Peptides against a protein of PDB entry 6J54. Designs and how they scored, part 245

Target 1, 223 residues: chain A of PDB entry 6J54
Amino acid sequence: NENLFASFIAPTMMGLPIVTLIIMFPSLLFPTPKRLINNRTISIQQWLIQLTSKQMMAIHNQKGQTWSLMLMSLIMFIGSTNILGLLPHSFTPTTQLSMNLGMAIPLWSATVFTGFRYKTKTSLAHFLPQGTPALLIPMLVIIETISLFIQPVALAVRLTANITAGHLLIHLIGGATLALLNINTMTAFITFTILILLTILEFAVALIQAYVFTLLVSLYLHD
Target 2, 42 residues: chain B of PDB entry 6J54
Amino acid sequence: QFQFTGIKKYFNSYTLTGRMNCVLATYGGIALLVLYFKLRSK

## One batch from the design tools (peptide; made by RFdiffusion4, then SolubleMPNN)

Design b2_p30_5_s1 (from b2_p30_5, 26 letters changed)
Fold by OpenDDE base, seed 4:
Structure b2_p30_5_s1 (fold): chain B 223 residues (1-223), chain C 42 residues (1-42), chain A 30 residues (1-30)
Amino acid sequence: as target 1 above (223 residues)
Amino acid sequence: as target 2 above (42 residues)
Amino acid sequence: EELSLILKALAEELARLAAALEALLKLLAQ
């Protein structure tokens, strides 16, 4: 029904799409540090970035650590947009599959091409798992090739589906709560409690999906 | 350590070089098949 | 590694099936 998905429509003001402004808005929440000792907000942000950077780059060698800036910017962008999308009557750009594909495909292609450029032998060998019976080699190479092309799609769909499903569920339960306020206040209270619990869960999901997205990109780079 | 002789030395699923050669051979074979069917269809 | 194990298991099963079919064909040919 159109009413269920109305919140997922790209917002416009006076016929002009404001999606670009919404996408750029999270960047304003992360100002650059100017002092050695900054305010608490910036310090916490930098600490979190440093922590996640150390965790994600631990699996990479020195060459792989060159991607640290890009991966950290990616996780901060996706995470911030997902969290902001949980605000009431807010539009989440990451619910749009087109946006996630636009992010996933270039990053995936960059990792694949980087692998072929610097680790050609290992990258080519990755299409054939070790210990494969000789008779299955041609078929398995084809399957692994197809699997490679499915990676960017799976990456984008995973993020989109999880965030979209969460938003949809919040809207459905929220709408039900509002409808039940005039019918049965007690039932509406129960539904509202479920909505609160679900919202807390979605905050966790938002951060986890941002992390998983970035982690998988990092793992593809490592392979 | 695996010791391979003959064709298995160059085409095996255990060594890195062998795996690479198998992949290249597979792609080459597919390319030849596609070329064959393309020429046959004409 | 997991895929290789699955494929190896499948290959072994197919080999066993092929051997059984060959044995059956030999038995019928007698």
Scores: peptide ipSAE 0.019, ipTM 0.625, DockQ to the pose 0.010
Fold by OpenDDE base, seed 3:
Structure b2_p30_5_s1 (fold): chain B 223 residues (1-223), chain C 42 residues (1-42), chain A 30 residues (1-30)
Amino acid sequence: as target 1 above (223 residues)
Amino acid sequence: as target 2 above (42 residues)
Amino acid sequence: EELSLILKALAEELARLAAALEALLKLLAQ
């Protein structure tokens, strides 16, 4: 059973962690375009970036659109790392809560501080929803304050839990399929089919979680 | 538009200024309570 | 906003309960 979680252990080579190299590897998959008409892969990437950029920045004003580069880089990074993590025996850095917290906390703090800097009144007003009964105001302000500080944690845990759960399921079903090959080939075929369907689902989940993570960061900026 | 008079003008849950003042008042009250308990323990 | 709606609904129910209790107390006081 210990082998189930072995895939989540940070890889090391000669006693040195290679996590840094793994984190930087996705950047190599997105080269900068040099031609007016690029290759099909680059064109698709640019198209996806443009679509996601339009969707995410449509919520923001011109001042918020300055964050477009950072948000797009974030979604590309998380998305690429999640997709690469679905490869067999691959290590997904986003399964590490420490990494996700390391991304979520600075981004959250940046959005909160930016809000306080440029929209102080609105930001302070967000601690109290509109139309709140007067007797509930003090308690609600406290709850909203706590909710604000839970945001980075929830953001990180959501991403980590979803990706980790997906990886765990793939490994469990894969292991079950392998074990059933020697017991019942027909049942093994069924579990293998489920594994394929699950893998396809996890690819979608990987992209969705990257999008949701970035979207929530952008929404916090908008608020 | 809501027409508030008196203290409701400054402390309301509908206007941005009113909401801000309510938040500040809440934090101020909490700070004073913490200060009171801290001074009482000494 | 969802929390505020829930809290508002709870407050309204509590207010209704309080009013009912007050009415009951008034009847018992007679």
Scores: peptide ipSAE 0.019, ipTM 0.620, DockQ to the pose 0.010
Fold by OpenDDE base, seed 2:
Structure b2_p30_5_s1 (fold): chain B 223 residues (1-223), chain C 42 residues (1-42), chain A 30 residues (1-30)
Amino acid sequence: as target 1 above (223 residues)
Amino acid sequence: as target 2 above (42 residues)
Amino acid sequence: EELSLILKALAEELARLAAALEALLKLLAQ
């Protein structure tokens, strides 16, 4: 069991944490364009960024679109780290709850503060859903207040849990496959097939979780 | 469009201002309750 | 909005139950 969680331990080299380098590494994969018509790789990247930007900013007005840079940076960071985390023997920083909280809490607080600062009336009104019966108003306001404070935790836990669970399953099934190779080759082949399917699923989950995380941050800003 | 009169004008769940006032009233009530228990304990 | 609808539906059901209980209490009080 200890070997299962070994991949989630922060890697160190000569007693120094190399997590910082791992976190910064995905940024090198996205160079800034310097030409009108770049090579195929950069062009595809820019195209994808534009598509995602259009989808994310469609929710916001002009004032909300000022957050586009931050949101795009966030989705690119989370997405890149998640995809790189699926590489064999790679460390995924987003599996660390501390990192996800470190991202979620400031972003959440910024969205809530921005909402309170510029849309005070609407922000306060969101604690009470429209059309609520009068007798349920006090309790519902309390529940919505609690819900607000749970938002950053939910963002972090959702991302962390999904990625961590996926990695854990890959390791478990992978280990089982290796163990079964010498016991029953046919069964090992079946488990290996499941592992491949699971890996494909995890690639999808990695992208979806990055998108959902960014989307929810965006939605909280919109509210 | 609901025309609210009286107390419902200021405290309703349909208008933006009404919802805001309800939230403020709820927080105010909670604050007063906390204050009451704090003063009673002394 | 969805939460409001659910809460409204719940409130209506509770009101119906309260009315039924009140009716039963009136019958028992006779």
Scores: peptide ipSAE 0.019, ipTM 0.635, DockQ to the pose 0.010
Fold by OpenDDE base, seed 1:
Structure b2_p30_5_s1 (fold): chain B 223 residues (1-223), chain C 42 residues (1-42), chain A 30 residues (1-30)
Amino acid sequence: as target 1 above (223 residues)
Amino acid sequence: as target 2 above (42 residues)
Amino acid sequence: EELSLILKALAEELARLAAALEALLKLLAQ
């Protein structure tokens, strides 16, 4: 069991947590363009950023588009960390619930408070669905309030669980493949094929989860 | 548009203002209940 | 919206039950 979860232990060197460096590393993969016509890689990267930016901010009006920079940075950060986490025997910071909560809670709170500050009436009205019978109003308001507080938890857990489960599965199937190499070559080959397919799926999941996380934050902002 | 009269004009689940008032009334009621029990326990 | 429809349906059922109860009470009061 310890070996299974060893990859999820926060790495340290000389007693210092290198998690901070790992978290900061993806930022180096996104250099700022200096030329009008950049390299193909940078150009594609910028194009993807612009594309995702347009899609994410299409939900918001001009006032909501102020959050574009933060949301785009968030999706790029989560996406890059998730992708890098799929490297063999790598540590994925987003597998840590503490990290995801650390991101989700402040962002969620910021969106909620922003909504209350600038759209107080609409935000308060969201605690009561339209057309609710009068007798059920108090109970439904309470339920909706609880639902609101569950949002950041669900957001963090969703991201963490998906990435962690994928990572664990890759390790387990990978380990099984290695163990079966000497036992049954045919079965090992099948398992290896499954591992490859799973890895490809996890790449997609990594990107999707980053997108969903950012999208939900954006939707909460939009109210 | 909905036509409401009396208390329903201010407290309804259809209009934006009505829903807001209902929410505020609910929280206010809960706060009063909590206050009542707190004072009763003393 | 879906929740609202469910709640409305529930409210209608409760109203019917209340009406039945009222009718029963009137019958017992005779």
Scores: peptide ipSAE 0.020, ipTM 0.640, DockQ to the pose 0.009

Design b2_p30_5_s2 (from b2_p30_5, 25 letters changed)
Fold by OpenDDE base, seed 2:
Structure b2_p30_5_s2 (fold): chain B 223 residues (1-223), chain C 42 residues (1-42), chain A 30 residues (1-30)
Amino acid sequence: as target 1 above (223 residues)
Amino acid sequence: as target 2 above (42 residues)
Amino acid sequence: SLLSLLLQSLALELAELAQQVELLLKVLAE
């Protein structure tokens, strides 16, 4: 069991953490366009960024559009790190709860404070849904308040748990496949097929989780 | 659209202002309760 | 909403797979 979690330990080299390099590496994959017509790779990348930007910012007004850069950078970062984490024997920084909390808490706080600053009445009103029976108002307000504070935790844990669970599953099935090679080759082949399917699924999960994380931050901003 | 009179005008779950006031009242009530227990304990 | 449903379905599928793997590991450990 200890070997299962070895891949989630922060890698170090000569006592120095190389996690910083791993975190910075995805940034190299997204160079800034310098030409009117870039190569195919950069053009496709920019096109995808534009599409996701339009889709995500469609729910915001002009003031909300100011957050587009932040949100797009977030989704690109999380998405790239998640995808790179699916490489064999790769370390995924987003599997670290501390990292996700480090992203979730400030962003959540920013959205909440922005709401209270510019839309105080609306933000306060969101603690009580419309049409609530009068007798349930105090209880519901308390519940909604607690729910608000759980948001950053849920945001971080959701991302961490999904990515971590996927990685664990890949390692477990991979290990089982190797073990079964010497026992029953046919069963090992079946298990290997499942591993391939799971890997494909994890690619989808990686992108979806990045999107959900960013989307929820955006929704909290929208109130 | 809703016509509220009396206290319901200021404390309702349908209007924005009413909802806000309800939230503030709830927090105020909690604060008063906490204050009461603190003062009582002394 | 659609995304939430997709996430829930994926999570459920992963959970089921995890349980299956756990069972397989138990069998192999015997």
Scores: peptide ipSAE 0.120, ipTM 0.698, DockQ to the pose 0.020
Fold by OpenDDE base, seed 5:
Structure b2_p30_5_s2 (fold): chain B 223 residues (1-223), chain C 42 residues (1-42), chain A 30 residues (1-30)
Amino acid sequence: as target 1 above (223 residues)
Amino acid sequence: as target 2 above (42 residues)
Amino acid sequence: SLLSLLLQSLALELAELAQQVELLLKVLAE
């Protein structure tokens, strides 16, 4: 059991954390375009960024579109790190709850404070749903307030749990495949096939989780 | 649109202003309760 | 919200599968 979670321990080299380099590495995969017509890979990246930007900013007005740069950088960062984390025996920074909390809490607080600053009346009214019976108003306001503070925790835990669970499963099935190679080659082949299918699924999950994380931050800004 | 009179005009769960006032009243009540217990413990 | 529920259900299913695989590995290790 301890060996299963060993892959989630922060890697160090010569007493220095390599985590900083791992976090910065995805930025190298997205170079800034310098030509009118760039390489095929860069063109595809820019096209995907434009598509996702249009989808994310569709719910925002002109004031909300100011957050487009931050939201797009966030989704690119989380998405790239999650995809790189699917490499065998790799460390995924987004599997660390501390990192996700450190990212989610400031973004959540910024969205909440921005809402209170520019939409004070609507933000305060959000703590009480419409049509609530008069006797249930105090209790419901308290529940909604607690729900607001749970949002950053839920945002971080959701991302961490989904990526960690998938990563752990890949390692478990991978280990089972290696163990079965010396026992039964047929069963090992079946297990390996499951591993491939799971890896494909985790690629999709990695992208979806990045999108969901950014989308929820955007929705909190809109509300 | 609902028309309210009296206290219901300021404290209702249907209008934006009414909901805002209800939230503020709830927080004010909680703050007063906390203040009461804090002063009692002194 | 619907997507979040689907993702949560998927995560739960993956967790259950991981537990089954872990149990299988324990049996093979014995």
Scores: peptide ipSAE 0.183, ipTM 0.703, DockQ to the pose 0.020
Fold by OpenDDE base, seed 3:
Structure b2_p30_5_s2 (fold): chain B 223 residues (1-223), chain C 42 residues (1-42), chain A 30 residues (1-30)
Amino acid sequence: as target 1 above (223 residues)
Amino acid sequence: as target 2 above (42 residues)
Amino acid sequence: SLLSLLLQSLALELAELAQQVELLLKVLAE
């Protein structure tokens, strides 16, 4: 039904886009620490940020660790938006391919340009895998070049598809539950249980997708 | 260690410099082919 | 690589579940 996709429509009020406000809202959930010992919420947030930062920056050299701030901000943004999007009738900007492309393309270009700037030889050599037979070199170089340009698209589509699929499934199961309430209460209860389990799974997926997105960007930076 | 001599020294798939040169040569060849077909069409 | 495979498998399972739910909804709508 067409109404199932209504949740993916960009929200507007009086013709004005509210998407900007929705994108900015997650920033309010992460206030800057002011005390040496903060409350439990901020402490947990800082701990998570430090943990993820250590994991992601472990791959990079000292020069690559300069990107830590940007990568951490990216994962926090995507993660927070994804989690907020799991609210019953909320809009997730990350379900929009345009937004994800808007994030993926600049980050990808930055990583590629950074690679060419600081590691020109390695970056150029990356178009040819090591040990390739001589006869396959031209074709493989072309394939690797195409693969490079597909990276931002794949990154954006992966995030969009995963989050969108999760949202769609929640709405479908939710709709089924509501429809079964008047038909069979027992079946409706079972469907509701599945919905709860699915929502828990989608929370995990939301965090994992944020992490994977940021990790892949980091890996592209490391080359 | 691989001992490369002659053209294989500069164009190989094992060394970093060799791989770079192979990539550049491939791009150069493609560019020349495109240029040839463009000039031929005119 | 392993994570990607797990995610792909999960996505496939979710897609199948979605199709089943869609079918159920169609039956209920009749």
Scores: peptide ipSAE 0.085, ipTM 0.687, DockQ to the pose 0.019
Fold by OpenDDE base, seed 4:
Structure b2_p30_5_s2 (fold): chain B 223 residues (1-223), chain C 42 residues (1-42), chain A 30 residues (1-30)
Amino acid sequence: as target 1 above (223 residues)
Amino acid sequence: as target 2 above (42 residues)
Amino acid sequence: SLLSLLLQSLALELAELAQQVELLLKVLAE
């Protein structure tokens, strides 16, 4: 089904990639406040950012809270792009594994390097869980090392897979609904209902995935 | 709050220092093994 | 059949995600 994945192809206009514009578009939805009392939309946005910031940074020390801006920008970016991607005939950049890897790898590396710089002993000790039998120490250290390097991949794949799967399912059910309109109207109505429910679910998934991605990055920083 | 004596003082799986030393020792051992096989292949 | 597989995979992913979130919440609550 080549047509099924056609929506995931990077969009171009006259041979020029417009992906950059699509990625930058969500930033327009979050303007910088200029007044003490801003518009209701901006106020709600700032309120949400503040709440999420407090929740995310509650586990971090003063030094860790320096990452608040980065983490908040990350969650806003991923969340906004995911939600916008649910619009009909829209392209979601986060469905591209390259995009998510491009975000995950630098952030992960930054957290790991930060840990090694400021908490070298703790970071090195993290490769060996407490209470490990002496004979299993080398093997477990190797496994933990491998696990560390899998983390950025896991972050990227998790986000990509969830969003892509949701989009794919929406397209499939949507296509089925259109096809059934000329065959059986009742069945088409049922599939359409499922499509609506699925769309609602995908909105939730979009936000959850953004939150989980950011949370895991934050946790890696904390460790 | 484990008290270890001897070699276990420096290499244990309970204290931070001990765990760190174990990790370093493991990496050192792996490095030595890699070097050994590299030299052996020559 | 493909739709069923996708639905199953999605359900599995959501279940795993829910479990992970639950575990994370438990850890954070401690």
Scores: peptide ipSAE 0.160, ipTM 0.719, DockQ to the pose 0.017

Design b2_p30_5_s3 (from b2_p30_5, 26 letters changed)
Fold by OpenDDE base, seed 1:
Structure b2_p30_5_s3 (fold): chain B 223 residues (1-223), chain C 42 residues (1-42), chain A 30 residues (1-30)
Amino acid sequence: as target 1 above (223 residues)
Amino acid sequence: as target 2 above (42 residues)
Amino acid sequence: SLLSQLLQYLAEELAELAAAIEQLLLLLAK
């Protein structure tokens, strides 16, 4: 139990941060098409990227669609790292809150700054919802301002908490399954079934969290 | 569309400009309060 | 005990983040 969180420690080899290589590894899984008609795997991959891109950028106008490359790269990165993190005894960089904040804060700041630069009136008006009674305006503006600054924290914590919790559950249930194999085979089988279902769920969560993270960044840009 | 007169024309929670002005006024008020307390402490 | 370990892990992550932010602030202040 003391080693429960040992898998979440940043791995190093010979004192060198191998985390950088782990972060860069998902990029190898998405090769650039070199032919007009690619193989089935690349074609499906590109189709998924295009589908995701279309639905993600559908909420934006022509100016907002300039963020398509950034948002798609983000979702592909987070999604791939989360999926790879579900491999046995793997290190998931997105379980690190520092990394998620490192992604969330700059992107959030960029979206907020872009909003203030090009849509100043709308951005300022966003601090006050429509129809607010006059007496509640100052308080609500303050609350909305605080809410704005909570956004990057919420993005990072949501992603980190969901992925980390999923990994912890997989490890705990997996450990329990192994322990029960020598105690009660029937119970171990049930636990193993739960583990499989949980793993499938975590695959879905990994993709959903990547999507939600990117979507919220996109929505903050649209707001 | 809403028809506002007087100060409500510039400070309202229904129009875009009115909301913007309310936000700016709120921040301005807070800044003035901070300035007041800063000068008071001197 | 599991909750305490989780809280400890979270605290460690936050501490590392705080240290990183502090270093960044020191770098910006320099």
Scores: peptide ipSAE 0.167, ipTM 0.687, DockQ to the pose 0.035
Fold by OpenDDE base, seed 4:
Structure b2_p30_5_s3 (fold): chain B 223 residues (1-223), chain C 42 residues (1-42), chain A 30 residues (1-30)
Amino acid sequence: as target 1 above (223 residues)
Amino acid sequence: as target 2 above (42 residues)
Amino acid sequence: SLLSQLLQYLAEELAELAAAIEQLLLLLAK
């Protein structure tokens, strides 16, 4: 059913991709503070950013805290895009695997290279878990190396899959609800209730996935 | 806490340095194997 | 069937996430 995936097609207007504008739109929701005491919206935003920053950067030393700006921007971007994507007939850029890979790969690479640069010994040691029998060392090192390269893919796919699955589910149940309106109104009501509950769940998932994505990036930096 | 002597001092799975050396040795070994097979195929 | 699969997938992911959160909370509680 191609109609199910029609909403995931990159939107264009007169042949020009408007996805760029959609990606930039969340930035408008986070204006820079200009006063000592800003309005309530900005204050809440800054408060949330501060809290999340403290939580995520607590595991890092002073050198790692230099990444705070990037990590906070990342979580705000992903979170905002995910939430906005739950609006009716909205396109969620984070449902596109290409976008998530575009974010994950550079960030992952940066963290890995940073680790090798400043903590070479520790980084290399991560390829061999402590206490490995001598005979299994070569094999395990290879496995760990492969595991390392899977990390960016897993990071991107996790985010994409979760958001996409949620959108698909909302679409399917929504479509079913509309179809049942002409068949059985009572069943349609039940389905509609499920849709509402699912939508609430997807809001939570959207935020959690943004957090997990950012957290994992931060964790890779720490290691 | 771990006391190793001889080759185990440099190649062990418990110490940080030992683990690093093991990893490097493994990569070196793989590189040599790849080179060997490359030369063998000629 | 597709819906069921998606629901199952979502349920599993949520369960794993919940477990991870629980573990994190336990670690923070110590």
Scores: peptide ipSAE 0.098, ipTM 0.679, DockQ to the pose 0.015; fails the geometry check
Fold by OpenDDE base, seed 3:
Structure b2_p30_5_s3 (fold): chain B 223 residues (1-223), chain C 42 residues (1-42), chain A 30 residues (1-30)
Amino acid sequence: as target 1 above (223 residues)
Amino acid sequence: as target 2 above (42 residues)
Amino acid sequence: SLLSQLLQYLAEELAELAAAIEQLLLLLAK
């Protein structure tokens, strides 16, 4: 009898953390192109990167587009880690809240500080929505200030919760399928079909969450 | 199109400068309140 | 219960986070 959450425990070998290696592994899946006409896999990767780059940077001016490299690397990292985490018995680092906070807080801080440095007036003005009645100004400023500080937490928790929930659901349905194999084969087959559909959905969710995470970071930079 | 005069010129929720000043005024007010309560206790 | 297991999982995650923060603080203190 194993804990349902045993798969979410950080893996270690002889007391040494393997998490570092797991985090670095996705970088090997995206080699730098060396030819003008690359392989199909590399070409598809570059096409996806360019597509996502165009979509994300379309909202930014030339000065904001300097963050393109970092944002693209972020989405590639989160996306690749999420996809790899869907493999059977794999560990997904993005299920760890510590990792997501470690990414969210610095990026959020960078966006906020960049905003204050280059657009001080606009950044300060964001604490007060336009057209606010005069009587509500003090309270609304406080609320917006609190909202700003909740952003990194919400960003990290959203990613963690979505990915964790997906993995948990896959494990639960998978476990149910295995348990039903000896009880009712027909029911087990139905459950297995649901599991397949769910895994496909989770692949999409993995990519979407990576995109949303990066998009929100980009949006905070734009504001 | 907004014609603000007097205090509303500097403290309004429609112009960028006005919004900034309102935010600064709010923070300043909060800071003064905190300072007042801190000095009152001592 | 499933709720207790979930709460335990969350507690473990928070504990790990706290430990990581502590390690970071110790590193910064050196």
Scores: peptide ipSAE 0.158, ipTM 0.673, DockQ to the pose 0.033
Fold by OpenDDE base, seed 2:
Structure b2_p30_5_s3 (fold): chain B 223 residues (1-223), chain C 42 residues (1-42), chain A 30 residues (1-30)
Amino acid sequence: as target 1 above (223 residues)
Amino acid sequence: as target 2 above (42 residues)
Amino acid sequence: SLLSQLLQYLAEELAELAAAIEQLLLLLAK
């Protein structure tokens, strides 16, 4: 029972944080192309990046598209780390709330400050929804202000909670399957099947969470 | 299309400027209240 | 018990984050 969350502890070797290497590892999977026609893997990667870039930046104007590089790098980083984390006995840095907050807070702040800098009137007006009855204006402005400050927290917690819960569930069901192998083989087979289905679901969740994280940052920039 | 007169011209929830002014007024009011209580406590 | 363990894990994560923030603040205060 005490080992349930052992997989979420940051690994260290001789007191040195190996987490840094783990975080940098996904970058090696995305080499920069140097040729017009690259390897199949690189070509597929570039194709996917192009598609996602078009989709993500479709809501932005020319000025907003300057954030394309940063947003694409973010989604690639989160997505790759999440997928790699689903490998057996792998550590996912995105399960760490500190990491997600470290990404969410600066990006959120940048979007909010950019909004106030270039679209001051619109940004201030965003605290009050259009058509609000006059009597509810002060209360609603306060609520919207609080909502704004909760955004980075919600962004980080959402990603962390979803990935962590998924990993925890995989470990629990996996452990249960192993325990049932010597008790009831038939039941163990059923639980193993569920584990496989769950793993497939977690692959989807990993990608979706990366996308949602980046999308929300993008939406905050647009607003 | 809305013709606002008087205070509604500057403080409304339909126009961009009106919404901005409402937000600023709200923050200003809160700031004044906080200031009042701070001065009262001293 | 699972919920309790999950809450404890979250509490530990928050505690570590708080400690990191505290260390950062201490460094800035020097």
Scores: peptide ipSAE 0.143, ipTM 0.677, DockQ to the pose 0.035

